# Designs tried in a protein design run: peptides against a protein of PDB entry 1IK9. Part 138

Target 1, 211 residues: chain A of PDB entry 1IK9
Amino acid sequence: MERKISRIHLVSEPSITHFLQVSWEKTLESGFVITLTDGHSAWTGTVSESEISQEADDMAMEKGKYVGELRKALLSGAGPADVYTFNFSKESCYFFFEKNLKDVSFRLGSFNLEKVENPAEVIRELICYCLDTIAENQAKNEHLQKENERLLRDWNDVQGRFEKCVSAKEALETDLYKRFILVLNEKKTKIRSLHNKLLNAAQEREKDIKQ
Target 2, 207 residues: chain A of PDB entry 1IK9 as posed
Amino acid sequence: MERKISRIHLVSEPSITHFLQVSWEKTLESGFVITLTDGHSAWTGTVSESEISQEADDMAMEKGKYVGELRKALLSADVYTFNFSKESAYFFFEKNLKDVSFRLGSFNLEKVENPAEVIRELIAYALDTIAENQAKNEHLQKENERLLRDWNDVQGRFEKAVSAKEALETDLYKRFILVLNEKKTKIRSLHNKLLNAAQEREKDIKQ
Target 3, 195 residues: chain B of PDB entry 1IK9 as posed
Amino acid sequence: MERKISRIHLVSEPSITHFLQVSWEKTLESGFVITLTDGHSAWTGTVSESEISQEADDMAMEKGKYVGELRKALLSVYTFNFSKESAYFFFEKNLKDVSFRLGSFNLEKVENPAEVIRELIAYALDTIAENQAKNEHLQKENERLLRDWNDVQGRFEKAVSAKEALETDLYKRFILVLNEKKTKIRSLHNKLLNA

## One batch from the design tools (peptide; made by RFdiffusion4, then SolubleMPNN)

Design b2_p19_3_s3 (from b2_p19_3, 10 letters changed)
Fold by OpenDDE base, seed 1:
Structure b2_p19_3_s3 (fold): chain B 211 residues (1-211), chain C 211 residues (1-211), chain A 19 residues (1-19)
Amino acid sequence: as target 1 above (211 residues)
Amino acid sequence: as target 1 above (211 residues)
Amino acid sequence: SFEEKIKELEEELDKKAAE
């Protein structure tokens, strides 16, 4: 089961933070359980897939789009202030919410809730879920931090090897060319020496022909 | 101000999860505010640095060691089960906790609490803190995840450059040697040709002298 | 080592020049 707790403000009680818990299986479209609390009282209702479909039809909205708006309204918590307005009557246990557009507000959904007999149990369970979520997120953070530290070490090691490889390549190229030039110059000197010997031999032969 | 909320079980009410909030400035040693709730009622007390020092002295324990035990007891929550036992009387508002060792239990601390007149406000603030902590931890997780993805990309890029550098070094070495051998062989062939010309010239000169 | 391969190639090249 997926769950989201959001902080909301009721139009009727704007000074008192309320908490809206929504719980569902796989998709919000399949229905959900809604729980409202002020930290003293709690109210719960179940919204079925059929009720969601009926609300979408009554709004003349495509179901997927409607569920998308429900998700924004009910799961975002304090999304950008004032986009969604929440209303609840403690007397009628009627909960409804509106989407506020620039020039018009429209009702997005409405639910009948029931007052919970033991609100302390619901509140304790809600706090337990929050603490469990904090612990899970802390464990994920510690894991990601250790992984970051590992990746940074591995990056530094490869970077250092890469820099050494570049320098070694340049040094190798320079050394090979220097050695090549030395050996080539020796062979060029030998060729010049042999050419001079040939010229001298030819000159001596020409002297011997001229007695 | 630092804060920690822990789930605890009271010896008197083992079936009802209680929540222990501890809040302090910089160090727990400087004193702290303790809040206990069952999700319906709340109790709060302030523990001063002087009271902590007195409890350490009464226990004949070094203050730093005592504060270390307080930190484990009050901030660890459900640490390893059964090491710390919590007791609270709703009638006297007396809170005390014990450390359970293998053969002996001893009282680690005791506090007088006061019943909160508006427990709903304390509970709402506690839930708000939990939700804010979840949001902060989620933002940290998302940041660390993005950083991990960046570091992994950077690692792959450098690794790929390193592998290319190694291969390019080996290819350069092989190519330079092949070229060197070709040029050297040309020079060797020229030297051999010049030697043969010298030998032929010497043989012709020896023929001319014998004539 | 690369230096050893150069030296070996130089020696082979000198040997083939003496032949």
Scores: peptide ipSAE 0.013, ipTM 0.822, DockQ to the pose 0.236
Fold by OpenDDE base, seed 2:
Structure b2_p19_3_s3 (fold): chain B 211 residues (1-211), chain C 211 residues (1-211), chain A 19 residues (1-19)
Amino acid sequence: as target 1 above (211 residues)
Amino acid sequence: as target 1 above (211 residues)
Amino acid sequence: SFEEKIKELEEELDKKAAE
């Protein structure tokens, strides 16, 4: 089961933060359970797949698009944009919400809720879920932090090895050229010496021919 | 202000999860506010720095060690180890907790709480704090995940550059050797040619003398 | 090693220059 808790404000009670819990299996399209609480009372209702389909048809909206709007309204938390307005009557237990566009507000959905007999149990369960979610997220954060530290160490290690490889390549090239120049100069000197010996031998032969 | 909410079980009401909120400024040693709730009622008390010091003295425990034990008992959440037992009387509003060791249980602290007149406000504020903490932790998780993905890309990039540097170093060494050998062989051939010319010149001179 | 191969090549050059 998936769950999302959101903070909402009711048009009827704007001074009191309410909490909207939505619970569903795999997809919101298959239906969901809605729970509303003010920290003292709780109200719960079930919305079936057939009701979602009927509401989509009544709105002349494609079902996937309608479910997409429900997901934004009911799961995202009321972001700072007052795009969704929530209404609830404690007397009738009728919950409805509207989408506010620039020039048009329309009812996105309406649900009959039932007052929970033991709201304390629902509130405790909601707080438990929040604490469990905090613990899971903290464990994930600690894991990701340790992995970041590992990846940073591994990066620094490879970076240091790469810099050493670059320096070693430059040093190797320089050393090889120095050695090559030395050997080349020795062979050039030997060639010059042999040419001088040939010149001297030719001069001696020319002297022997000239008596 | 720092805050921690923990799930606890009371010895007097083991079937009902209670929530213990502790709020403090900078350090627990300077005092703290304790709030207990069962999702219907709430009780709050304040513990001063002087009370903490007195409890440490009464226990013959060093203050820093005592505060360390308070932090474990009140902030860590009751981990699966039943090391801490919590007691609360709704009639007296007396809250106390014990540390259980193998052979000895001792009272770690005791506090007088006061019943909150509007528990719904305390419960709503507690749920708000949980939701805010979830949102902060989710944002941190998303940030750390993106940083992990960045670090992994950066690591792969440097690793690939390092491997290319190693291969390029080996290729450079091999190429420099091949070039060196070619030039060296050319000079060796020139030296051999000059020696042969010297030998021929000497043989011609010996013929001219015998002639 | 490379150094050994250079030294061997140098020694072979010097031997063939002596004869």
Scores: peptide ipSAE 0.020, ipTM 0.821, DockQ to the pose 0.258; fails the geometry check
Fold by OpenDDE base, seed 4:
Parts: structure tokens; sequence; C-alpha cells
Structure b2_p19_3_s3 (fold): chain B 211 residues (1-211), chain C 211 residues (1-211), chain A 19 residues (1-19)
């Protein structure tokens, strides 16, 4: 089961933060349980897959698009842009919400809720879920932090090895070239010396022929 | 201001999860506000630094150690080991908690609470704090996740550059040695050729002298 | 590139071998 709790403001009670809990199995399209609370009273309703399909049809909206709007309205809260307006009558237990577009507001959905006899239990369970979610998120955060620290160490180790490899390559290249130049110069000097000896020997032979 | 909410079980109402909220400024030692709720009623009390000091003295416990026990009891909940037992009387508004050791339980602290007139507001604010904490922790987790993905990419990039550098170093060294061997062999061949020419010239001169 | 540096170094070695 998936659950999302969001803060909403009711048009009828704009000074009192309400909490909208939506619970569903796998997909919101398969139906959901909606719970509304003001911290004193609670109201709940079950919305079936058939009701979701009917509301989509009544709106002449494609079901996937309608469910996408439900997800934005009910799971994200109104968001910062007041795109969704929530209405609830405690007398009729009728909950409805509107999507506000620039030129037109339209009812996105409506649900009959029932007043919960023991709202304290619903509120306690809601707080328990929040505390469990906090604990799970803290554990994930600690895990990610430890992994981050590991990755940073591993990066520093490879970076240091890379820099050492670059420096070692440059040093090796420089050393090899220096050694080669030395050996080549020695061989060039020996070749020059041997050429001079050959020239001298040829000149001496030419002197011996000229008596 | 720092705040911690924990689940506790009262000895008088073991079937009903209670929520203990503790709020403090910088350090728990400087005093704190304690709030207890069952999701319907709420009770609050303020504990001063002087009361904390007095309770530590009455217990003959060093203040830092006492505050350490308060932190474990009030901020961590009882923990899984039932080390702390919580008691509350709705009639007297007297809250006390005990530390359970193997052979002795002792009262760790006691506070007079006051019944909140509007518990719904306290409960709403508590739920708001939980939802804010969830959102903050989610944002931190998303940030850490993105950073971990970045560090992993950066690690892969440096690792790939390192491997290329190693391969390039080995290739360079091998190529330089091959080229050096070729050039050296050419020079050695030239030296041998020049030596043979010198030997032949010397032998011809020795023939010319014997003639 | 590393290949260009090798080629430059080759050309320098060849020049120094021809001098």
Amino acid sequence: as target 1 above (211 residues)
Amino acid sequence: as target 1 above (211 residues)
Amino acid sequence: SFEEKIKELEEELDKKAAE
C-alpha cells in the first residue's frame, strides 16, 4: 500500500490547515482511500476504480489524464500555484476539488466522506506514519551520506594515482630521451673519429704513392 | 529551536500510542517544552534550566550525565529495550518517567503538565512539523543522490583517463625503445663498416710495404 | 594529443639524429 499525506486549505476554513491522506494499492487508478482531518475530527471515503472511471467519463477526459490530475491534486497538495482548490462541507460530508485554469475553474472530482467515530485513532496512525517515514528517510540519508563519503575517497585515490601516473610518464619520457641523446652522441662521435682515421689513412697512402 | 517527536507508551494506557514532543533551544540543558498527545487531547509543560539542575541534584547525578539520560529518554523514545517507562495522570497532569535497570527502577524526572485548551492546533502543528521534516529529508536525499551520481561519473571519468594514461605510457615506452634500438643498430652497423674499411686499408698498406 | 606529442618528439629525435 502506498500513502501520501499533504496539507490542504479548505475554502470554508482557510485559517485551519487540513491534512489530506490518500492511500492506494499500486496505482491510484485502482481506487483509493481518502482521509481528511483538522487534528480533531476525521472523515474518510473510499473511491473505487469504477467511480474514477465514471468521473473521467463525466468530465469527457481520458482516464490516464484524469488519474494524472488526481495524482497532482491529491498527492502533491494544491502546490504553490493554487492550481487546485479544495472544498468540504462538514454537514453533508461532501468533498470536492476544482482545477483552476486562467479563464475557467472546473470540478475535478467529488467524493462523499463519512465522519470517523474515533478520529484520535486515525490521527495517531497518521502521526505514526509520519514518524516512520521520517525514520526511513533518515536511514536512507545516512546511507547515502556514507556512500557519498566512500565515493569521494575512491575518487581522491584514483585522482592521486592518475596524477602520479602522468608525472611518472613525463619523467620516464624525459629520462629516456636524455639517455638516447647521450648514446647517440657517443655513436656519432665514434663515427666521426673513424671517418677521420679513414681520411688520414687515405692521405698517407696517397703520400706513399707520390717517391 | 530544535524539536523531536517520539512515540511512547504510557503505563496507564498501554494500548494507545502517545506522542511526546520535546522542543528546546540549542541544548536540552537550557530547558525545554514537553508536549504529550494521544491524538485527541494534548498536555504541555515548560521545564527550566533551574528545574533540570534541581532534578540532577536531587538525584545526586552529575548534570551532564542527567541531561544525557533526559536526551535518551525524551528524544529517543523508550527505545527497543524498555529502558525508560513513562507515566502520566490525566487527572493530576503529572508526567514522570523511570529508568529501568536490572535490579532497580528509579524516577528519572517528573513534570507538571497543563491541559491544552485547543489540542487540535497542537496536533495540526505537530503534523505540519512532521510533513516539513519529511519534505526536508526528501530534498536532502535527492541532493545526496544527485551528488552520488555526480561522484560516480567523475570517478568513472578519472578511472578511464587513468587507464588510458597507463596504456599510453606503456605504448610510448615500447615505441621509444624500438626506435632507439633501430637507430643504435644503424650506428653500430656504420661503426662496424668503418672499422672494416680501416682494417682493409691497413692490410693493403702492409702488402704495399712487403712488395 | 598524446599522439601529436609522440610525433613531435619523433620529429625532434629524427632532426637530432640528422644533425
Scores: peptide ipSAE 0.007, ipTM 0.822, DockQ to the pose 0.096
Fold by OpenDDE base, seed 3:
Structure b2_p19_3_s3 (fold): chain B 211 residues (1-211), chain C 211 residues (1-211), chain A 19 residues (1-19)
Amino acid sequence: as target 1 above (211 residues)
Amino acid sequence: as target 1 above (211 residues)
Amino acid sequence: SFEEKIKELEEELDKKAAE
């Protein structure tokens, strides 16, 4: 089961922060449980997949688009631009929300909630969920931090080995060329010496023919 | 200001999870504010640095060790081994906690709390703090995940360049040796040809002398 | 080794120059 808790403001009680909890299985389209609390009272309602489909049809909106707007309204809270306005009557337990655009406001959805008999239990469970989520996120952050430190060490080690390999390649090329030049020059000297011996032998033979 | 919220169990109400909020400036030793709630009622008290020092002296415990035990009890919640037991009287508003060891249990600290007139406000603020902490930890997690993905890419890129450098070094050595052998063999062939010419010239001169 | 291959090549050159 997935859960999201959001902070919202009710038009009827703008000075009192309310909390909107939405719980669902896999997809919000399959239905959800909505819980509203002010930290003293709580109200809960269940919305079925059939109700979501009916609300989309009543609005003449494509179901996927409607669920997309529902997700933005109920899971993101009031976005920074007051795009979604929330209303709740404590007397009728009727919850409804509107999408506010520059030129048009329209009702996006409405739910009948029921007052929870023991709101303290719902509030305690909500706080427990928040604390458990904090602990899980802290453990994930500590793990990611340790992995980042490992990856940084591994990167530095490979980078240092790469730089040494580049330098060793250049040094090897230079050394091999130096050694090659030395051996080549020795063989060039032997070739020159043998040519001089041939020239001397030819000159001696010319002297022997001239007697 | 630093804050920690922990889940605790009271000996008097073991079936009802309570929440212990501790708030302090820089160090717990400098004093703290303690808030207890059951999701319906809340109780708050302030503990000064002088009270902490007096409690350490009354226990005949070194102050740093006492503050260390206080930190474990109040900020970690009940550790998995029930090492700390929490007690609270709703009538007297007296909060006390004990450290339980195998052979000895002793009172670690005690505080007089005051019942909060508007517990809903304290509960709402506590939930707001939890939600804000979740959002901050999610943002840190997303940042660390992106850095992890970057570091992994950078590591793979350098590793691939290193492997190519190693292979290129080996290939360079092999190519330079092949080229060296070819040029050296050419010079060896010239030396052999010049020696054969010298031998032939010597044989012709010996024929001319016998002649 | 490279040094061994150079040395063998040098020794073969010197042997053929003495011949």
Scores: peptide ipSAE 0.021, ipTM 0.820, DockQ to the pose 0.298; fails the geometry check

Design b2_p19_3_s4 (from b2_p19_3, 12 letters changed)
Fold by OpenDDE base, seed 5:
Structure b2_p19_3_s4 (fold): chain B 211 residues (1-211), chain C 211 residues (1-211), chain A 19 residues (1-19)
Amino acid sequence: as target 1 above (211 residues)
Amino acid sequence: as target 1 above (211 residues)
Amino acid sequence: DFDKKIEEEEKKLDKENAE
């Protein structure tokens, strides 16, 4: 089961932060359980897939689009700039929410809730879930931090090897070229010496023919 | 102000998870506020630096060691294997905790709490803090994940460049040596040809002298 | 670059052997 807890402001009690928990199996489209609490009382309701489909039809909205709006309204933490307005009557246990756009406000959904008999258990479970989530996220953070540090070390190591390889390649080319020139110059000197010996031998032969 | 929330089990109510909040400024040693809740009621007490010092003295324990034990007891989430036992009387508002070692159990500390008049506000604030902490940790996780992905890409890029550099260095060395050998062989052939011409010239001169 | 330098030095060597 998946869940999300969000803080919301009710139109009827704007000074009191409320908490909206939504829980679902696999997909929000398949239905969900909604729980509202003020830290003293709690109210819960179940919304079926058929109710979601009916609400989408009543709104003349495509179901996937409607579920997308439900996800934004019910699962996105309502900040002070939220386009969603939440209403709840503690007497009727009627919960409804609206989307407020610049030119159009419309009711997005409505649910009948039931007052929880033991709200303390619901509140404790909610706090437990928050603490578990914190612990899981801390463990993930520590793991990711260690992995970042490892990857950074590995990057620095290979970067240093790469720089050394580049420098070594340039040095190799320069060294081989210098050695090559030295050997070529030696061969050049030998060729010159042999040519001079040939010239001298030819000059001596021409002297010997002239007697 | 720093704070930590932990779930604890009270000896008097082992079936009901309680939540222990500790809040402090800079250091736990300088004093702290302790809040206990069961999701319905809340109790709060303030512990001064002087009380911490007095408790350390009464225990004949060095203050730093005592504060270290307080930190483990009050800030470490009490799992089922915890060495710390928590006790609270709702009638007397007396809170105390013990450290249970194999051979020795001793009272680590005791505090008088006061029942909170509006526990719902304390509970809401506690849930808000949990939700804020979750959001902060999620943002950190997303950042670290993106950084990990960046570092991994950067590592793969430099690794690929390094492998190419190694291969290019080996290829360069092989190619330069092959070319060098070709040029050397040509110069050796020229030297051999010149030597043969010198030998022939010497043989012809010896014939002309005998002639 | 290296090939050009080798070729230039080889041409210099051949030119100085041809005088």
Scores: peptide ipSAE 0.025, ipTM 0.827, DockQ to the pose 0.248; fails the geometry check
Fold by OpenDDE base, seed 4:
Structure b2_p19_3_s4 (fold): chain B 211 residues (1-211), chain C 211 residues (1-211), chain A 19 residues (1-19)
Amino acid sequence: as target 1 above (211 residues)
Amino acid sequence: as target 1 above (211 residues)
Amino acid sequence: DFDKKIEEEEKKLDKENAE
């Protein structure tokens, strides 16, 4: 089961933060359980897949688009743009929410809730879920931090090897050129010496022919 | 202000999870506010630095060690070893906790709490803190995940450059040696040719002398 | 080009030896 808890403000009680819990299996489209609480009382309703489909049809909205709006309204809480307005009557247990566009507000959905007899159990379970989520997220953070530190070490190691490889390549090139020039010059000196010997031998032969 | 919320079980109400909130400034040693709730009622007490010092003295325990035990008891919740036992009387508003060792249990601390008049506010604020903590931890997780993905890309890039550097070094060495050998062999061939010319000239001169 | 560098060094050395 997936669950999301968000803070909402009810139009009827703007000074009191309410909490909206939505729980669902696999996808929100298959239905969900909605729980509303003010920290003292709680109200719960079950929304079926058929009700979601009916609400989409009543709105003349494509079901996937409607479910997308439900996800934004009910799971994200009031985003910074106050695009979604929440209303609840404690007397009728009727919950409804509206999407506010620039020129039009329309009801996105409505649910009949039931007052929970023992709200303390719901509140305790909600707090437990929050604490469990905190612990899980902290463990994930610690793991990611350790991986981050490992990756940084691994990067530094490869970077250091790369720099050594670059330096070694440059040193190799320089050394090979120096050695090459030395050997080449030695061979050139030998060639010059041999040419001089040939010239001298030719000059001596020319002297011997001239008696 | 730092805060920690933990689940505890009271000896008097073992079937009902309670929540223990501790809030403090900088260090727990300077004092703290303790709040207990069952999701319906709440109780709060303020513990001063002087009270902490007095409790340590009464226990004949070094203050730093005592504060260390307070931190384990009150901030970690009941660890898996049930080393800490929590007791609360709703009638007297007396909260006390014990450290259970193998052969001895002793009272670690005790506090007088006061019943909160509007527990719903405390519960709402507690839930808000949990939700804020979840959001902060999620944002940290997302940041660390993105950094890890970046570091992994950076590592792959450097690794690829390193492999190219190694290959380029080997190719350079091979190429330079091949070129060097070609030039060297050419010079050796010239030297051999010049030596043969000198030998031929010497042989002709010896024929001319015998003639 | 290594061959060009060698040829240039060869030419420099031949020029330095001519004088």
Scores: peptide ipSAE 0.020, ipTM 0.827, DockQ to the pose 0.583; fails the geometry check
Fold by OpenDDE base, seed 1:
Structure b2_p19_3_s4 (fold): chain B 211 residues (1-211), chain C 211 residues (1-211), chain A 19 residues (1-19)
Amino acid sequence: as target 1 above (211 residues)
Amino acid sequence: as target 1 above (211 residues)
Amino acid sequence: DFDKKIEEEEKKLDKENAE
């Protein structure tokens, strides 16, 4: 079961932060349980897949698009953009929410909720879930941080090896060329010496022919 | 201000999870505000630096060690090891906690709390803090994950460059040797040719002298 | 070892020039 808790502001009680918990199986489309609380009272309702489909049909909205809007409204909380407004009557337990666009507002959905007899249990469970989520996220953060530190070390190690390899390649090239030039110069000197000996021998022979 | 919320179990109400919020400035040693809630009622007390020092002295415990025990008791929650037990009387608003060791239990601290008139406000603020903490931790997790993915890419890139550098170094060495051998063989052939010419010239001169 | 290969080729070249 997936769960999301969001802060909302009710039009009827704008000064009191309310919390909207939504819980669902795999996908919100399959239905969900909605819980509203003000930290003292709690209200719960179950929304079926058939009700979601009916609301989409009544709105003449494609089901996937409608579920997408439900997900934004119910799972994001009221972001700073008042795109979604929430209304709840404690007397009727009727919860409805609207999408506000620049030139048009329309009701996106409505639910009948039931007042929870023991709101403290719901609130405690909600706080427990928040604390569990914090602990899990902290453990993930610590793990990711350690892994980042490992990857950074590994990167520095490979970078250092790479720089050493580049330098070693350049040094090898330079050394090989120096050695090559030395050996070539020795062979060139030997060739010159042999040429001079040949020239001298030819000159001596030309002198011997001229007696 | 730093804050920690922990789950605790009260000896008087072991079936009901309570939440212990502690808030402090910089260090717990400078004093703290403690808030207890069961999701319906809330109780708050302020503990001064002087009270912490007095409790440490009364226990004949070094202040740093005592504050270390307070930090474990009040900020870790009751971990699965029942090392710390919590007691609270709703009637007297007296909160005390004990450290349980194998052969000895002792009172670690005690606080007089006051019942909060509007517990819903405290509970809402507590839930808000939890939700803010979740959002902050999620943003950190997403950032760390993206950085991890970046570091992994960068590592793979450098590793690939390093492997190419190693291969290029080996190829360079092999190519330079092949070229060197070719040029040496050419020079060697020229030296042999010149030596043969010198030998022939010497043989001709020896023939001319015998003639 | 590059040094050993150069030295071996130099020694071969020197031997073949001494015969």
Scores: peptide ipSAE 0.024, ipTM 0.828, DockQ to the pose 0.259; fails the geometry check
Fold by OpenDDE base, seed 2:
Order: structure tokens, then C-alpha cells, then sequence
Structure b2_p19_3_s4 (fold): chain B 211 residues (1-211), chain C 211 residues (1-211), chain A 19 residues (1-19)
């Protein structure tokens, strides 16, 4: 089961933060349980897949688009942009929400809720879920932090090896050239010595012919 | 101000999860505000630095060690090891907690709490804090995840460059040796040719002398 | 770079062998 808790403001009680909990299985399209609380009272309702389909049809909206709007309204929290207005009557237990566009406001959905007899249980469970979520997120943060530290160490190690490899490549090239030049110079000296011997032999032969 | 919310079980109400909120500035040693709630009622008390010091002295415990025990009891939550037992009387508003060691249980601290007149406000604020903490932790998780992905890409890039550098170093060495051998062989051939010319010149001179 | 250095040294050697 998936769950999202959002804070909302009701038109009837704008000074009191309310909490909207939505619980669903896999997809919101299959239906969901909605719970509203003010920290003292709680109200719960179940919305079926058939009700969602009927509301989409009544709105002449494609079901996937309608479910997308429900997800934005009910799960995103009241983001800072008051695109969604929430209304609840404690007397009728009627919850409805509207999408406010530039020139048009329309009712996006409505639910009949029932007052919970033991709201403290619902509130405690909600707080427990929040604390569990905090603990899970903390554990994930600690894991990701350790992974970051590992990856950074691994990167520094490879970077250091790479820099050493570059330097070693340049040093190798320089050393091989120096060695090559030394051997080449030895061979040049030998060739020059042999040429001088040939020249001397030719000069001696020319002297022997001239007697 | 720092805050920690923990779930605890009271000896008097073991079936009902209670929530213990502790709020402090910089260090718990300077004093703290404690709030207890069952999701319906709330109780609050303030503990001063002087009270903490007095309790440490009464226990014949070094203050830093005592504050360390307070931190474990009040902030760590009731970890799975029931090392700390919590007691609260709704009638007296007396909250006390005990440390349970193998052979010895002792009272670690006690506080007089006052019943909150509007517990719903305290509960709403507590839920708001939980939701804010969840949002902050989610943002941190997303940031750490993006950093992990960046570090992994950077590692793969450097690793690939390193492998190419190693291969290029080996290829360079092999190529330099091949080129060196070619030039050396050419010089050896020239030396051999010059030696043969010297031998021929010497043989011709010996013929001319016999002649 | 290496090729140029080898070629330059080869040219020097060939020039010194051609006197």
C-alpha cells in the first residue's frame, strides 16, 4: 500500500492546517482511502475505481487525465500555487476540491467522509508513518552519503593513477629517445671511423701508384 | 532550535504509542522543552540547565555523562532494546524514566509536565514538523542521488582515459622499439658495407704489391 | 613528435655519410 500525507487549508477553516492522507494500491485509478484530520478529529472515506470512472465521465474527461488531476490535487500537497481549493463541511462530512484556472474554476472531485470514532488512533498511526518515513529516508541518506564518499575515493585513486600513467608515458618516451640517441651516436662514430680508414687507404694507394 | 520526536511506550499505557518531542538550543545541556502526546492530549514541560546540573549532582554523575544518558533516553527513541522505561501519571502530570541495566534499574530523570489546553495545535505542529523533515530529507536524497550519478560518470570517464593511457603507453613503447630496431639495422648494414669496402681495398693493394 | 625526431636524426646521419 502506498501513502501520501499532505497539508491543506480548508476554505471554512483557513487558519487551521489540516492533513490529507491518501492511501492506495499500486495506482490511484484503482481507488483510494482518504483521511482528513485537524489534529483532534478525523474523517475517512473510500473512493472506488467505479466512482473515479463515473466522475471522469461526468466531467467529460479522459480517465487517465482525470486521475492525473486527482494525483496533483491530493498527493502533491497544496503547493504554493493555490491551484486547488479544498472544502469540507463537518456537518455534512462532504469534502470537495476545485481546480482554479485563470478564468475558470471547476469542481475536480467530491467525497463523502465519515467521522472517525477514535481519531487519536488515526493521528497516532499518521505520526508513526511520518516517523518511519523519516527513519527510512535517514537510512537512505546515510547510505547515499557513504556511497558518495566511496565514489569520491575511487575517483581520486583512478585520477591519481591516470596522472601517474601520463607522466610515466612522457618519461618513457624521453628515456627511450635518450637511449636511442646514444646508440645512434655510437654507430655514427663507427661509420665515420670506417670512412676515414677508407679515405686513408685510397690516399696510400694513390701514393703507391705515383713511384 | 533543534527538535527530535520519538515514539515511546508508557508503563501505564503499554498498548498506546506515545510521542515524546524534545526541543533544545545547540546542546541539551543548556535545557530543553519536552512534550508528550497520545494523539489526543498533550503535556509540556521545560527543563532548565540548573535542573539538569542538579539531577546530575544528585545522581553523583558527571554532567557530560548525565547529558549523554539524557540524549540516549530522550532523543534516540525507544530503540528495540528496552534500556529505558518511561512512566507518566496523567493525574500528577509526573513524567519519569528509568535506565534498566542487567542487575540495576535506576531513575535517570523526572519532569513535571503541564497539560496543554489546545493539544490539537501541538499535534498539528508536530505533524507539520514531520512533513517538513520528510520534504527536507527527500530533497537531500535527490541531491545525493544526482551527485552519485555524477561521480559515477566521472569515475567511468577517468577509468576509460586511464585504460587508454595504459594501452597507449604500451603501444608507444612497442612502436619506439620497432623504429629503433629499423634504424639500428640500417646503420649495421652501412657498417658492414664499409667493412667490406675496406677489405676489398686491402686485397687490391696486396695484389698491386705482388704485382 | 617522435617520428620527426627520428627522421631528423636519420637525415643527419645520411648527410654525415654522404662527405
Amino acid sequence: as target 1 above (211 residues)
Amino acid sequence: as target 1 above (211 residues)
Amino acid sequence: DFDKKIEEEEKKLDKENAE
Scores: peptide ipSAE 0.023, ipTM 0.827, DockQ to the pose 0.286; fails the geometry check

